Peptides against a protein of PDB entry 7Q4I. Designs and how they scored, part 240

Target 1, 281 residues: chain A of PDB entry 7Q4I
Amino acid sequence: HENSTIAERLYSEVRVLCWIMTNPSNHQKKARHVKRTWGKRCNKLIFMSSAKDDELDAVALPVGEGRNNLWGKTKEAYKYIYEHHINDADWFLKADDDTYTIVENMRYMLYPYSPETPVYFGCKFKPYVKQGYMSGGAGYVLSREAVRRFVVEALPNPKLCKSDNSGAEDVEIGKCLQNVNVLAGDSRDSNGRGRFFPFVPEHHLIPSHTDKKFWYWQYIFYKTDEGLDCCSDNAISFHYVSPNQMYVLDYLIYHLRPYGIINTPDALPNKLAVGELMPEI

## One batch from the design tools (peptide; made by RFdiffusion4, then SolubleMPNN)

Design b2_p30_6_s3 (from b2_p30_6, 20 letters changed)
Fold by OpenDDE base, seed 3:
Structure b2_p30_6_s3 (fold): chain B 281 residues (1-281), chain A 30 residues (1-30)
Amino acid sequence: as target 1 above (281 residues)
Amino acid sequence: SLFLEALRRFSSLFKDESIYEKAEEIAKQY
């Protein structure tokens, strides 16, 4: 009974390959629930692991497990994508197995951009990288050209991209992408509200209302609006989402509807030329 | 702040790994 015409159009015009960072111990515990919820809305869904799993469609990357190998996994994942799937999509999303993504909202954000524009989006952090980098936990999405530059130009050059597998995954890819002139885009909506959320802080862990010493405030690249205007109505991702919460979110977002309310989507913006970005807010 | 209050409300729905634990893990990499 819902109108999905625009969503269907965007599904065809803004093709997204989603690759999920996971490990063998989480195939059943976490990854399969991604596949059963938001992952099914990707044009292509691949799970990047250290072991093959035919049921999950997991790829065994030639890397070890552990948090110290996340950068290694990311490099191998994008190498795999470039070799096998670079033409299967226009945009390439990295997400964790506890990240929830509203793919339609991501397509809406990406629609005006050319996949040949060297750009990537996510929750932008300011430390370590001059133009900023995208938080790993929130997930980040590369254009096809960004993937090409990363794999073909950056990875083979140790001066441009760290050859060692150590380091923070999101920071390291951010450095590499900057070095090949892939632009760190602004994922905020037209009102300046964030779309990618790297964590859900517990209320008891949040300092006083005015505590600017909280690390997040030092990391965020863009100033956030106060109040409910901090978050976009077209939010894209949330991190630290349990398997049970993924099903709840799926129900709330895609199935639960208030009777009598007709949702009319906003008009699509004009497409940008290759290399052109939306104006900064 | 209103923003902080919004985050608190949001966090009540999605409780999982500690933010501080995540931050500590990142810090250990440098």
Scores: peptide ipSAE 0.020, ipTM 0.508, DockQ to the pose 0.239; fails the geometry check
Fold by OpenDDE base, seed 5:
Structure b2_p30_6_s3 (fold): chain B 281 residues (1-281), chain A 30 residues (1-30)
Amino acid sequence: as target 1 above (281 residues)
Amino acid sequence: SLFLEALRRFSSLFKDESIYEKAEEIAKQY
């Protein structure tokens, strides 16, 4: 009953490999639910862990667990992807096991771009990296060329990419990518609204988020000047999404439909040449 | 603020727990 022709087209033309940052303790608690919800809409879904899990499709990376190993895990994850899966997709999304992603909206954003363009997208932060970097929690997506440059050019060079496994993974990859001229793209929609969100929008804010709100404004690269028009109708990701919330989101986004209302997709934009970016807003 | 605006815009996705029952049903399909 639903016309998904455009979505199907984008599924084929904008192939996305999603790799999920997880650990053995979260295979069943969190990662499984990603696999059962939004992860199904990736062209390829891989869980990057420290232990193999064939049921989950988890890969055991040669890294330890803990926050101090996230950068190491990210490096090994992309090395693994480059070695085994670089041609399985056009775009390569990093997400956490508590990130929810609307993959169709991401494909829509990515559609005009060539995967041979060295670019990556996410929630852009301004500190530490001159061009900015993408927030790890919101998830970030690299073009195939970006992955190639990261793995082949950046990682082997300690001057370009941090060799040890410590540090904030999103900052470190941002530094590495900048050093190999991978562009930090603008993921905002045509109205200047954000698409990647490092938070879960909840009606009731947890008090601990107050401090996070403070740093967020210091970190966010793009400021939204127009009041309530901050967030895209084609939002891509949310972070800190519980397993239950993932199923709720799946229901609301993909199953619940108001009777008699037909959503007409916007026309696809023109494709860009290799190296070309969308105009800045 | 951007954050408050986001909360307003997307709060409906998270505040209604009545849909959890349906979500659980859907989960069985996956």
Scores: peptide ipSAE 0.021, ipTM 0.564, DockQ to the pose 0.067; fails the geometry check
Fold by OpenDDE base, seed 4:
Structure b2_p30_6_s3 (fold): chain B 281 residues (1-281), chain A 30 residues (1-30)
Amino acid sequence: as target 1 above (281 residues)
Amino acid sequence: SLFLEALRRFSSLFKDESIYEKAEEIAKQY
């Protein structure tokens, strides 16, 4: 009874490869549940690990495990994607195995942009990188051209991209991308509301939930509000989502409907030229 | 309010009933 014609169109026109950061200990505990929920709505879903898992479709990258190796894993993941999958999608999402993503909302945001535009989106943070960088926890999505520049131009040059595997993964890729002129896009909706969130919905929706001294307020690139105005009606991602919560979110978002409420999607905007960005709000 | 209803739903979703109580307290301040 549900009309998904426009979603199907976007599925075809805005192809998204999702790669999930995981490790062998989380294959069954976390990653499997991504695969069974929001991950199935990606055009391609790959789990990047240190061990192969055929059931999960996990790739064993030549890196060690631990938070201190996340940068190394990210570099190897995108190298793997570029080598094997660069033409399988238009956009390439990094997410954690406890990130929940509404892929349709991401496609809606990305629709105007050319995948040949060197741009990436996520929850933009202001420290360390002049143009900003995207929070690793919220997930971030690179255009095909951004991936190309990252792998072909940035990674081989130690002056442009950190060669060792240490450091904050999201900061390091942000530096690399800036150095090859990949633009840090604005993922906010037309009302200035955020779409990528590095925390669970609860933390963003409750006013004064967090201490005003909480680091997040110092890191966020754009001004943000709390409460219901914190988040776009077309929010894309949340972090620290448990496996059980993923199933509940899937049910609430895709299955549970209030009787008598008709949700008509907004018209798609015009496509942008290569290199053109939407105006920042 | 719609806000309280939303918070109730999220509270239930995340098995944290305290969020609803906090929301009620906040709502009373406005």
Scores: peptide ipSAE 0.016, ipTM 0.482, DockQ to the pose 0.062
Fold by OpenDDE base, seed 1:
Structure b2_p30_6_s3 (fold): chain B 281 residues (1-281), chain A 30 residues (1-30)
Amino acid sequence: as target 1 above (281 residues)
Amino acid sequence: SLFLEALRRFSSLFKDESIYEKAEEIAKQY
């Protein structure tokens, strides 16, 4: 009985390909539940693995498994996307098999941007990369032009992009993207609240869980608060979400409604020109 | 060292060692 007209419009105008980082041992345990929940709201959903799985729609990339190969898997995943799917979407989201994403909120954030703008978004961290880099666990989304530059310009040049498969994948892709002038965008809303989160909702929403000396507070590029003010009303992603929690989140976000409360969406902003970014808050 | 210790405490508090594993990976590289 919901009016989904604007969401349907954004589904058509802001096409998102979601690729999920997974492995064969997690196909049934984790990845399947992504497919059954938030992943179904992507325009295209692909699971990047080391083994093919027709039921899951998993691709076997030519890489080994293990945390030391995550960078290698990321490189091969985007090479695969560029070769087979670069025109199937406008934006290309990387997420883990325990990341939960509200795709409609991501489309809302991306709407004003041209996919031909070399930009990517996520939870921005400040160390190691001058412009910052996006946290791997929170998920990050590249424009079509960003993918092109990454695969065509950065990857073939060992001076621009690490040829070895070792290293922190989110830092390494951040370095590569910076080297080809892909901009690390600001994903915060108009109130300065974050949208991509590297932890579960509970960890962000409930204050006093962490000491201010906790590494996270030193890594975040933009200052953030705890509690309800931590997160945008249009938050996009959370990490370390269990399979059961994904179904709970789906129910709470898409099915459960308080009777008598109707939210009217904000008007869509004007579209930006190619290469233009929203001003930082 | 402080980074890893903080993550270990955080992981213990929420019974999630995955954040520690990620931090260890980063710390080994930088």
Scores: peptide ipSAE 0.015, ipTM 0.442, DockQ to the pose 0.087; fails the geometry check

Design b2_p30_6_s4 (from b2_p30_6, 18 letters changed)
Fold by OpenDDE base, seed 3:
Structure b2_p30_6_s4 (fold): chain B 281 residues (1-281), chain A 30 residues (1-30)
Amino acid sequence: as target 1 above (281 residues)
Amino acid sequence: SLFLLALKKFSELYKDDSIYEKAEEIVSRY
């Protein structure tokens, strides 16, 4: 008996392809739980692996397994998307098989932007890349134009994009995207609160878990507050979410409601022109 | 490094060695 009219509109107008970074050993342990929870809310869901799995809808990419091949897998994943699915969506989300995503909140963030704007969003980190890069664990979303530039302009040029498969995946794609003038967007809400989180909700929401000496505070591009003020009411993603926690989050976000509290959604913002970004906060 | 020590302590606290391993990998490459 919930009103999902706006969510349904955004599902149609802000089409999201989600690709999940996984491996054969995690198909049953992790990836299938993404498919059974938040992944079902993507317009298209693809699992990128080294082995095909028809039950999961996993694609076998021509890459080896292991942490040293994550960059290689990301390159091949986006090549696959560009070849087969570039017109199936407007936005292209990378997530891990232990990332949880509130897709409706992502659509809300993306709504004003043109998919022809060369932009991508996520949890922005400041090291290594001048404009910043998006944390791999929090997930990051590319516009259709960003994918085109990455695959067509960056990947074929070793001067723009690292040719080998080594390196930190999120840093390397960040370098490539910067080199083809894909903008590292600001994913914060109108209150300056973050939406993409490289850790579980508990680690962000509970101040006692945030040591000021923690590396995260040195890496985060934008200043963030601790506790409940750390996170947008329209948060998009969390990382290191166990399969059991995915079902708990799915229940809490989509099924559990406090009786008598009716949420009225905020009005949609105006759409931006191609190449235009939201004003900095 | 102080960074790696902090990550190690964090990993121990949350029983997640993956964070430490990832950070070590990044530091080893840059």
Scores: peptide ipSAE 0.007, ipTM 0.444, DockQ to the pose 0.072
Fold by OpenDDE base, seed 1:
Structure b2_p30_6_s4 (fold): chain B 281 residues (1-281), chain A 30 residues (1-30)
Amino acid sequence: as target 1 above (281 residues)
Amino acid sequence: SLFLLALKKFSELYKDDSIYEKAEEIVSRY
């Protein structure tokens, strides 16, 4: 009873491979719930782990477990994608096993961009990297060209990309991508509202007495508001989403409807040329 | 949820990764 014509078009024209950062202890606890909810809306879904799981579609990467190896796992994940899946999609999303993503909203954001443009999107942070970097927890999406540059140009060169597996994963990939001229895009909507969020919806939507000294306000690249004005109507991701909350979000976003209210989608923007970005707001 | 409450409580004190770890610790006590 829904008209999904535009969503179906975008599913075909904006192909997204989602890879999920997980570990063997979280296959059943967290990762399976991603597969059962938002992950099914990706064109391809792969779980990156240290152990193979055929039920989950998990890949065993040649890395150790633990937070100190997250950068190592990210490098191996993108090597694996480049070798086996670089032509299976146009865009390549990294998410955690507790990230929730509205894939249709991501396709809408990505629609005008060429996958041959060296660009990536997410929740942009300002420290450590001159152009900024994307928060790991909110998830970030690379164009096909960005993946190529990362794997072929950056990773083999220790002057461009850290060879060790230690360090903050999101900062290190941000440095590598900058060093090969992959642009840190602006993921905000036309109203300047954010789309990728490193926290749960409740934390962003409900104004907390967050001290202005809270680290997040020092890290965020673009100015953000609190409350209902914090977030785009076309928000893409939230982090720290429990398995139960993933099912609640799926129900609220895809099933629950206020009777008699029909939302008309905005017109699609014009497509950009290769190397062209949307103007910053 | 208790988890969301924990995240909110610790958001002022910790970075993103640290908030998650502390929230899990708190939830595990209940």
Scores: peptide ipSAE 0.014, ipTM 0.539, DockQ to the pose 0.066; fails the geometry check
Fold by OpenDDE base, seed 5:
Structure b2_p30_6_s4 (fold): chain B 281 residues (1-281), chain A 30 residues (1-30)
Amino acid sequence: as target 1 above (281 residues)
Amino acid sequence: SLFLLALKKFSELYKDDSIYEKAEEIVSRY
C-alpha cells in the first residue's frame, strides 16, 4: 500500500554499511534486536565484537572488552571494513547496540553528497576538536573517502592518530579525521533541526527545565531547540534505546499509519560535486 | 564534579541511569 519507489532508489544509490559496536554479553541482549529492527534496512550490517557470532554476523576484532577499548575497537572495525567491505557501500555508519537509526532518513541526508567527498556526519560536538567531532552514541557516518583516509592515512601515523586504544572513541576518531582533512559535516535539516541525537527521543522531545549548565549544552556544536522543535521530521538516530523500544519505534515508524494521511516525500536535492558541501544554515 | 552532578540530575529527571553511566565514562577518560 505504500509507495516506496524513492526509498528503493536511495537504497541502491546511497548504500550504507552499518557496523554496530557490541560485545559478547550483548549479542543476544541488544545486538540481535538491532538486527531484527533497523539494522535490516542497512545495505550491509556487521556487528563488531570480541567474539565471532555467525548467527548475528558478529566479527571478532583483536581487542579486549571494556570501556577503555572502545577506541581500539573502532580502529579495528574500520580497518576490517576497509579491508573487506570498502566497496560494499558508499557510506559507513557506526552505531551502538542501543542506537536506533532511521536509515532512509540518513540516505536522504547523504543523497546529495559524493562518497568520494571526505566528510562525515553525526551529532556534532564542539570541544577537543577544532572543527568539532561527532558524538559516538548518536552514531556517525563516514563517506567511503573518509574511511580510506582514516585507515590509510591517519591510523598508520601516530602523529595524526592516537596509537593507544584508550580514550573516548568519538573524540579520537574526530581528531584523526580532522588531521586528514575529513570534514565534520552539518547534519541539520533545511530548518536547522538536528538529525542525530545522543539521547532517546523522549529526552529531546520533552522540554526539560534542566540546568543550562548541563554538559550537553556546552558540547553541542549547533544551537538546538527543545520540545517538538528539537528534532527534524527526518531524524536519523537516537541513543539509549532499549531493545523493547526498538520494536516500538519500528512499529510506529514503519507500520502504524493514520488512515487517510499520505506523506509525500520532498524532492531530492541536486547532487553536489566532489568536495562540495551543503551550505551551512 | 559539577558535570557528574548535572548528569545525575538529568538522569533522575528522565529516570535514565544510562546517561549518568556515560557521563561517568567520559569523566573517567579525561
Scores: peptide ipSAE 0.008, ipTM 0.455, DockQ to the pose 0.090; fails the geometry check
Fold by OpenDDE base, seed 4:
Structure b2_p30_6_s4 (fold): chain B 281 residues (1-281), chain A 30 residues (1-30)
Amino acid sequence: as target 1 above (281 residues)
Amino acid sequence: SLFLLALKKFSELYKDDSIYEKAEEIVSRY
């Protein structure tokens, strides 16, 4: 018997709407598996597509398909969320249909923060945006206030936010958010370990898996260690997770237990005031 | 180690023994 009392409390107190970036060709191939695994642990789960799918709960956004339209899709997704769902959650996660998220760990990270604080979290990258931006593949989570500022203040102003639908989605939203004073938060744990990962667990956990010249090391905003010290014990997300791997991760994280090992959760931190951030590590 | 168990399970499922071997090597250093 597991005691989920704290997880249940956080589910109620840290409400997360997850929206999944997908397309009609991936509804059955990928998105369905998100819905059948980690997506169940969101307070609300919406699939943002170009076609409606009632089985998936997919929304048809007024956008075209293809990489050149991802920014357009993101803008329309957040407009849709703001119009229909802004009060349904406190935090709003963007993930891809091949992102895996441990939602409980995200709630733990978010717990001290006010949803009225203009902040967002993810895997922070350094280029293009002064404060940094969050990697699209790792998923990123906006506070309710961040969504409001993005939709109401940034999107209507071409000087603050790119009006056309082209460009790197994660960079463009990062620029827009910076321009409306939404802070790019630090998602690292108290040991300085990352929580959002733009690759599969294997690529992060195994030292020297990637070339030292790999672009990732130039893009990452914070210095990170390799190997077992790369990742928080409370890691939140991984990218390029296949549908089969999602089920494996679900099994390993939520079902497989070593006999005789009982994990006691750490105490929750104190809640922060509106506008207050955790100290940087 | 939960990590080793996880990697073992992954290696078995995907027939990639190299993952487990690498993990075992890493854990053996601690």
Scores: peptide ipSAE 0.021, ipTM 0.528, DockQ to the pose 0.068

Design b2_p30_7_s1 (from b2_p30_7, 14 letters changed)
Fold by OpenDDE base, seed 3:
Structure b2_p30_7_s1 (fold): chain B 281 residues (1-281), chain A 30 residues (1-30)
Amino acid sequence: as target 1 above (281 residues)
Amino acid sequence: KEEKEKEEEKKKKEEEEKKKELEKLAEKFS
């Protein structure tokens, strides 16, 4: 029998709504596999699409399909969440239909923070936004207050938030959030290891898998090493995860155990005051 | 072999397209 007592406590105390960026062509190919794997561990799971799908729980947003509309879809997704679901969770995760997320590790990272703190977390990138922005592919999580500020303060003001649907989704939300004083949090663990990953585990875990000139090393806000030291033992997300890899990860993380190794979870940190952040490591 | 190579080529193309989208965005803000 697994002792899930702490995970169950965090499930109740750190409520997460996960919204999945998808499209009608990916409902059966990708999104259903999110629903069958890690998405079932969210307190609420919503698929944001251009077409309704009752089997998937997909919402038809008033946006066109295509890469040039991702920013439009993100704006409408957060409007929809704010209107219908702002009280259903404390934290609001955006993920892609090929992002895999360990929701328990995200709850552990979020536990000390107030949902009334204007903060968001993810894989922080340094270009284009002074405080940084979170990589869209790695997924990013907003506090309830961050969603409120984004929808109520940023989106209605073309000076604070881009009105057009064009642009890199993650950069544009990062600018909007900075303009309403939503803080780009540090998602690293106590050892300075990353938790949100914009690639598959293989690309992060294997040293020298990428050229030193690879754009990622210029984009990361915090310097991280390659290899086993790349990644927190409490890693939260990976991107470019195929449907088959989602089931493999689900098995490896939740079912496969080395016999005789009993991990005791670390003690929960103290809760922070509203507006307080963990010190950067 | 061919399906893995197609998935790696597709990933490389998606990375290159994402890089080009980011470069085009950089040009609009410079």
Scores: peptide ipSAE 0.023, ipTM 0.529, DockQ to the pose 0.049
Fold by OpenDDE base, seed 2:
Structure b2_p30_7_s1 (fold): chain B 281 residues (1-281), chain A 30 residues (1-30)
Amino acid sequence: as target 1 above (281 residues)
Amino acid sequence: KEEKEKEEEKKKKEEEEKKKELEKLAEKFS
């Protein structure tokens, strides 16, 4: 029997609404596998689409399909969350229908922060936004206050937030959030290792798997190493995870155990005041 | 074999398209 007492405590104290970016063609192919795996560990799970699906719990947003509408979907998704669900959670995760998330590790990272702190977390990228922005594919999580500022202060103002539905979704939300003083947090662990990953584990864990000229190394905000030092033992997300790999990851993370190895969790950090961040490492 | 190769090709294509979208965005704001 596993002792889940701390995970159960964090499930109640660090409430996460997960919204999944999807489309009608992916409801059965991808999104249902999120619902059958890691999405079960969210406090609330909503699929944001262009068509309603009552079996999936998918919302039809008033947007078209295709990559040119991803920013439109993100704006309408957060408007929908603010109107219907802003009090259902403390933190609001965007993920793709091929993102895998270890929600317990996200709750552990978020535990010290106040939901009233205007902050968001993810895989931080350096270009286009002075404070950085979070990679869309790795998923990113907004505090309740960050959602409020985004929807109430940024979205209604074309000078603060792009009115058009075109552009890179992750960059556009990053600009909007910066313009309303939502802080781009540091998601690294105490050893400086990343927690949100824009690729599958294999691409991060295997040294020299990517060319040194690969765009990722120019885009990362924080310097990261390759190999086992790339990744926190408390990693939160991976992107480009196939439906079959979601079930493999669920088995490896939650079921497969090396006999005789017992992990003792680290002590929870002290809670921060409203507006306070963990020191940068 | 074919499904893995199609997933890897799709990933590469998605990465290349994201790169092109970001490059176009850089050109617009430089």
Scores: peptide ipSAE 0.022, ipTM 0.526, DockQ to the pose 0.047
Fold by OpenDDE base, seed 4:
Structure b2_p30_7_s1 (fold): chain B 281 residues (1-281), chain A 30 residues (1-30)
Amino acid sequence: as target 1 above (281 residues)
Amino acid sequence: KEEKEKEEEKKKKEEEEKKKELEKLAEKFS
């Protein structure tokens, strides 16, 4: 018998809207596999596209297709969420159509935080933004207040937020959020292990002879170790996950159990006040 | 103008390097 009581409690207390960055060519190839796997564990799941798809629950944003329009899609996605869905959740996750997310682990990380705290979480990178920014591929989650500040305070002001649709979407939202005092949170666990990963598990878990010159080691905001110590036991996301790997991960995480090992969940931390953050480790 | 173009060109190179390194990592596990 699986005891899901605490996961069910967190599902009700830590409501997550997941929006998936996609395009019409990927609706059937990638996005539908998100819907069939981890996306079903979101409180609400929306696919942000340039074309409507009623089977997928895809929204046609008023943006063109192409790599140079990702920032345009991110702006229009959060406008759409603010207009139609700001009260449907407490937290608002952006993920790609090849990101896999363990939503329960995200709820556990978010549990102590108020959704009225102007904060966002993800894989923090140090370049371009003083407080850091969250990697777009690893996925990033905004509080309700962070979405409000982004849409209402940042987006209307070309001095605070880039008005054109060009540039790296994750850096541009990171600049906008910093300019409206949305804090780039620490997503690491109590052991200092990362939870959001911009690559597949294999690339983080296996001590690869990654050249120490690999851009990632220059980009990470926090020092991370290689190998098994790279990753929290409560990891939240991985990127570049193929459609087939999504089903493998879904099986390994939610169905495969070692016989005779009973996992007891850690105690929930105390809730923080509005504007309070967990101490950085 | 030039600094923004250099930042965009740098980001594009970093995405290409990221892709190549992911391809090399995938080849090591295949």
Scores: peptide ipSAE 0.023, ipTM 0.592, DockQ to the pose 0.056
Fold by OpenDDE base, seed 5:
Structure b2_p30_7_s1 (fold): chain B 281 residues (1-281), chain A 30 residues (1-30)
Amino acid sequence: as target 1 above (281 residues)
Amino acid sequence: KEEKEKEEEKKKKEEEEKKKELEKLAEKFS
């Protein structure tokens, strides 16, 4: 018997709308598997596409398909969320249709923060944006205030936010958010370990899996170790997760239990004031 | 502009290569 009382409390107190970046060719191949696994643990789940799919709960955004339109999709997705869903959640997660997310761990990270704090979290990268930006693949989560500022203050102003649909989606939203004073939060745990990962667990957990010249080591905002210290025990996301791996992860995280090992959750941290961040570690 | 765009293109290309590597790895576990 699992005691879900804290998870249930956090589900109610830290409401998360998850929007999934997808396309019509991936509705059945990828997005459906998100809906069947970790997406069920979101308070609201929406698939952002170019075609409507009532079985998936996919929204047809007024954008073309292709990688050059990802920034267009992100802008239209957040407009759609702001118009229809801004009050349905406190936090708004972008994920890809090959991102796996442990939503409970995200709620735990977000719990101390006010949704009225202009902040967003993810795998923070250094380049292009002074405060950093969050990796698109790892997924990133905006506060309600961050969404409001993005849609109301940034998007209408070509000086603050790129009006064209071209560019790196994650970089462009990062620029827009910085320009409206949305803070790029620190998503690391109390041990300084990352929670949002732009790759699969294997890539982060295996030491020397990548050349030291691999772009990721230059891009990461915070130094992270390889191997066992790479990843928080409360890790939130992984990217490039295949549909089959989503079910494996769902089983391993939520069903597989070593008999006689009981993890007691840490006490919830104190809530922060509006505009307050956790101290940098 | 050009150096940042080249580095963004390089990042995307390396992410694509890594995605293909991970897809091939996933196929081995299927």
Scores: peptide ipSAE 0.027, ipTM 0.605, DockQ to the pose 0.050; fails the geometry check

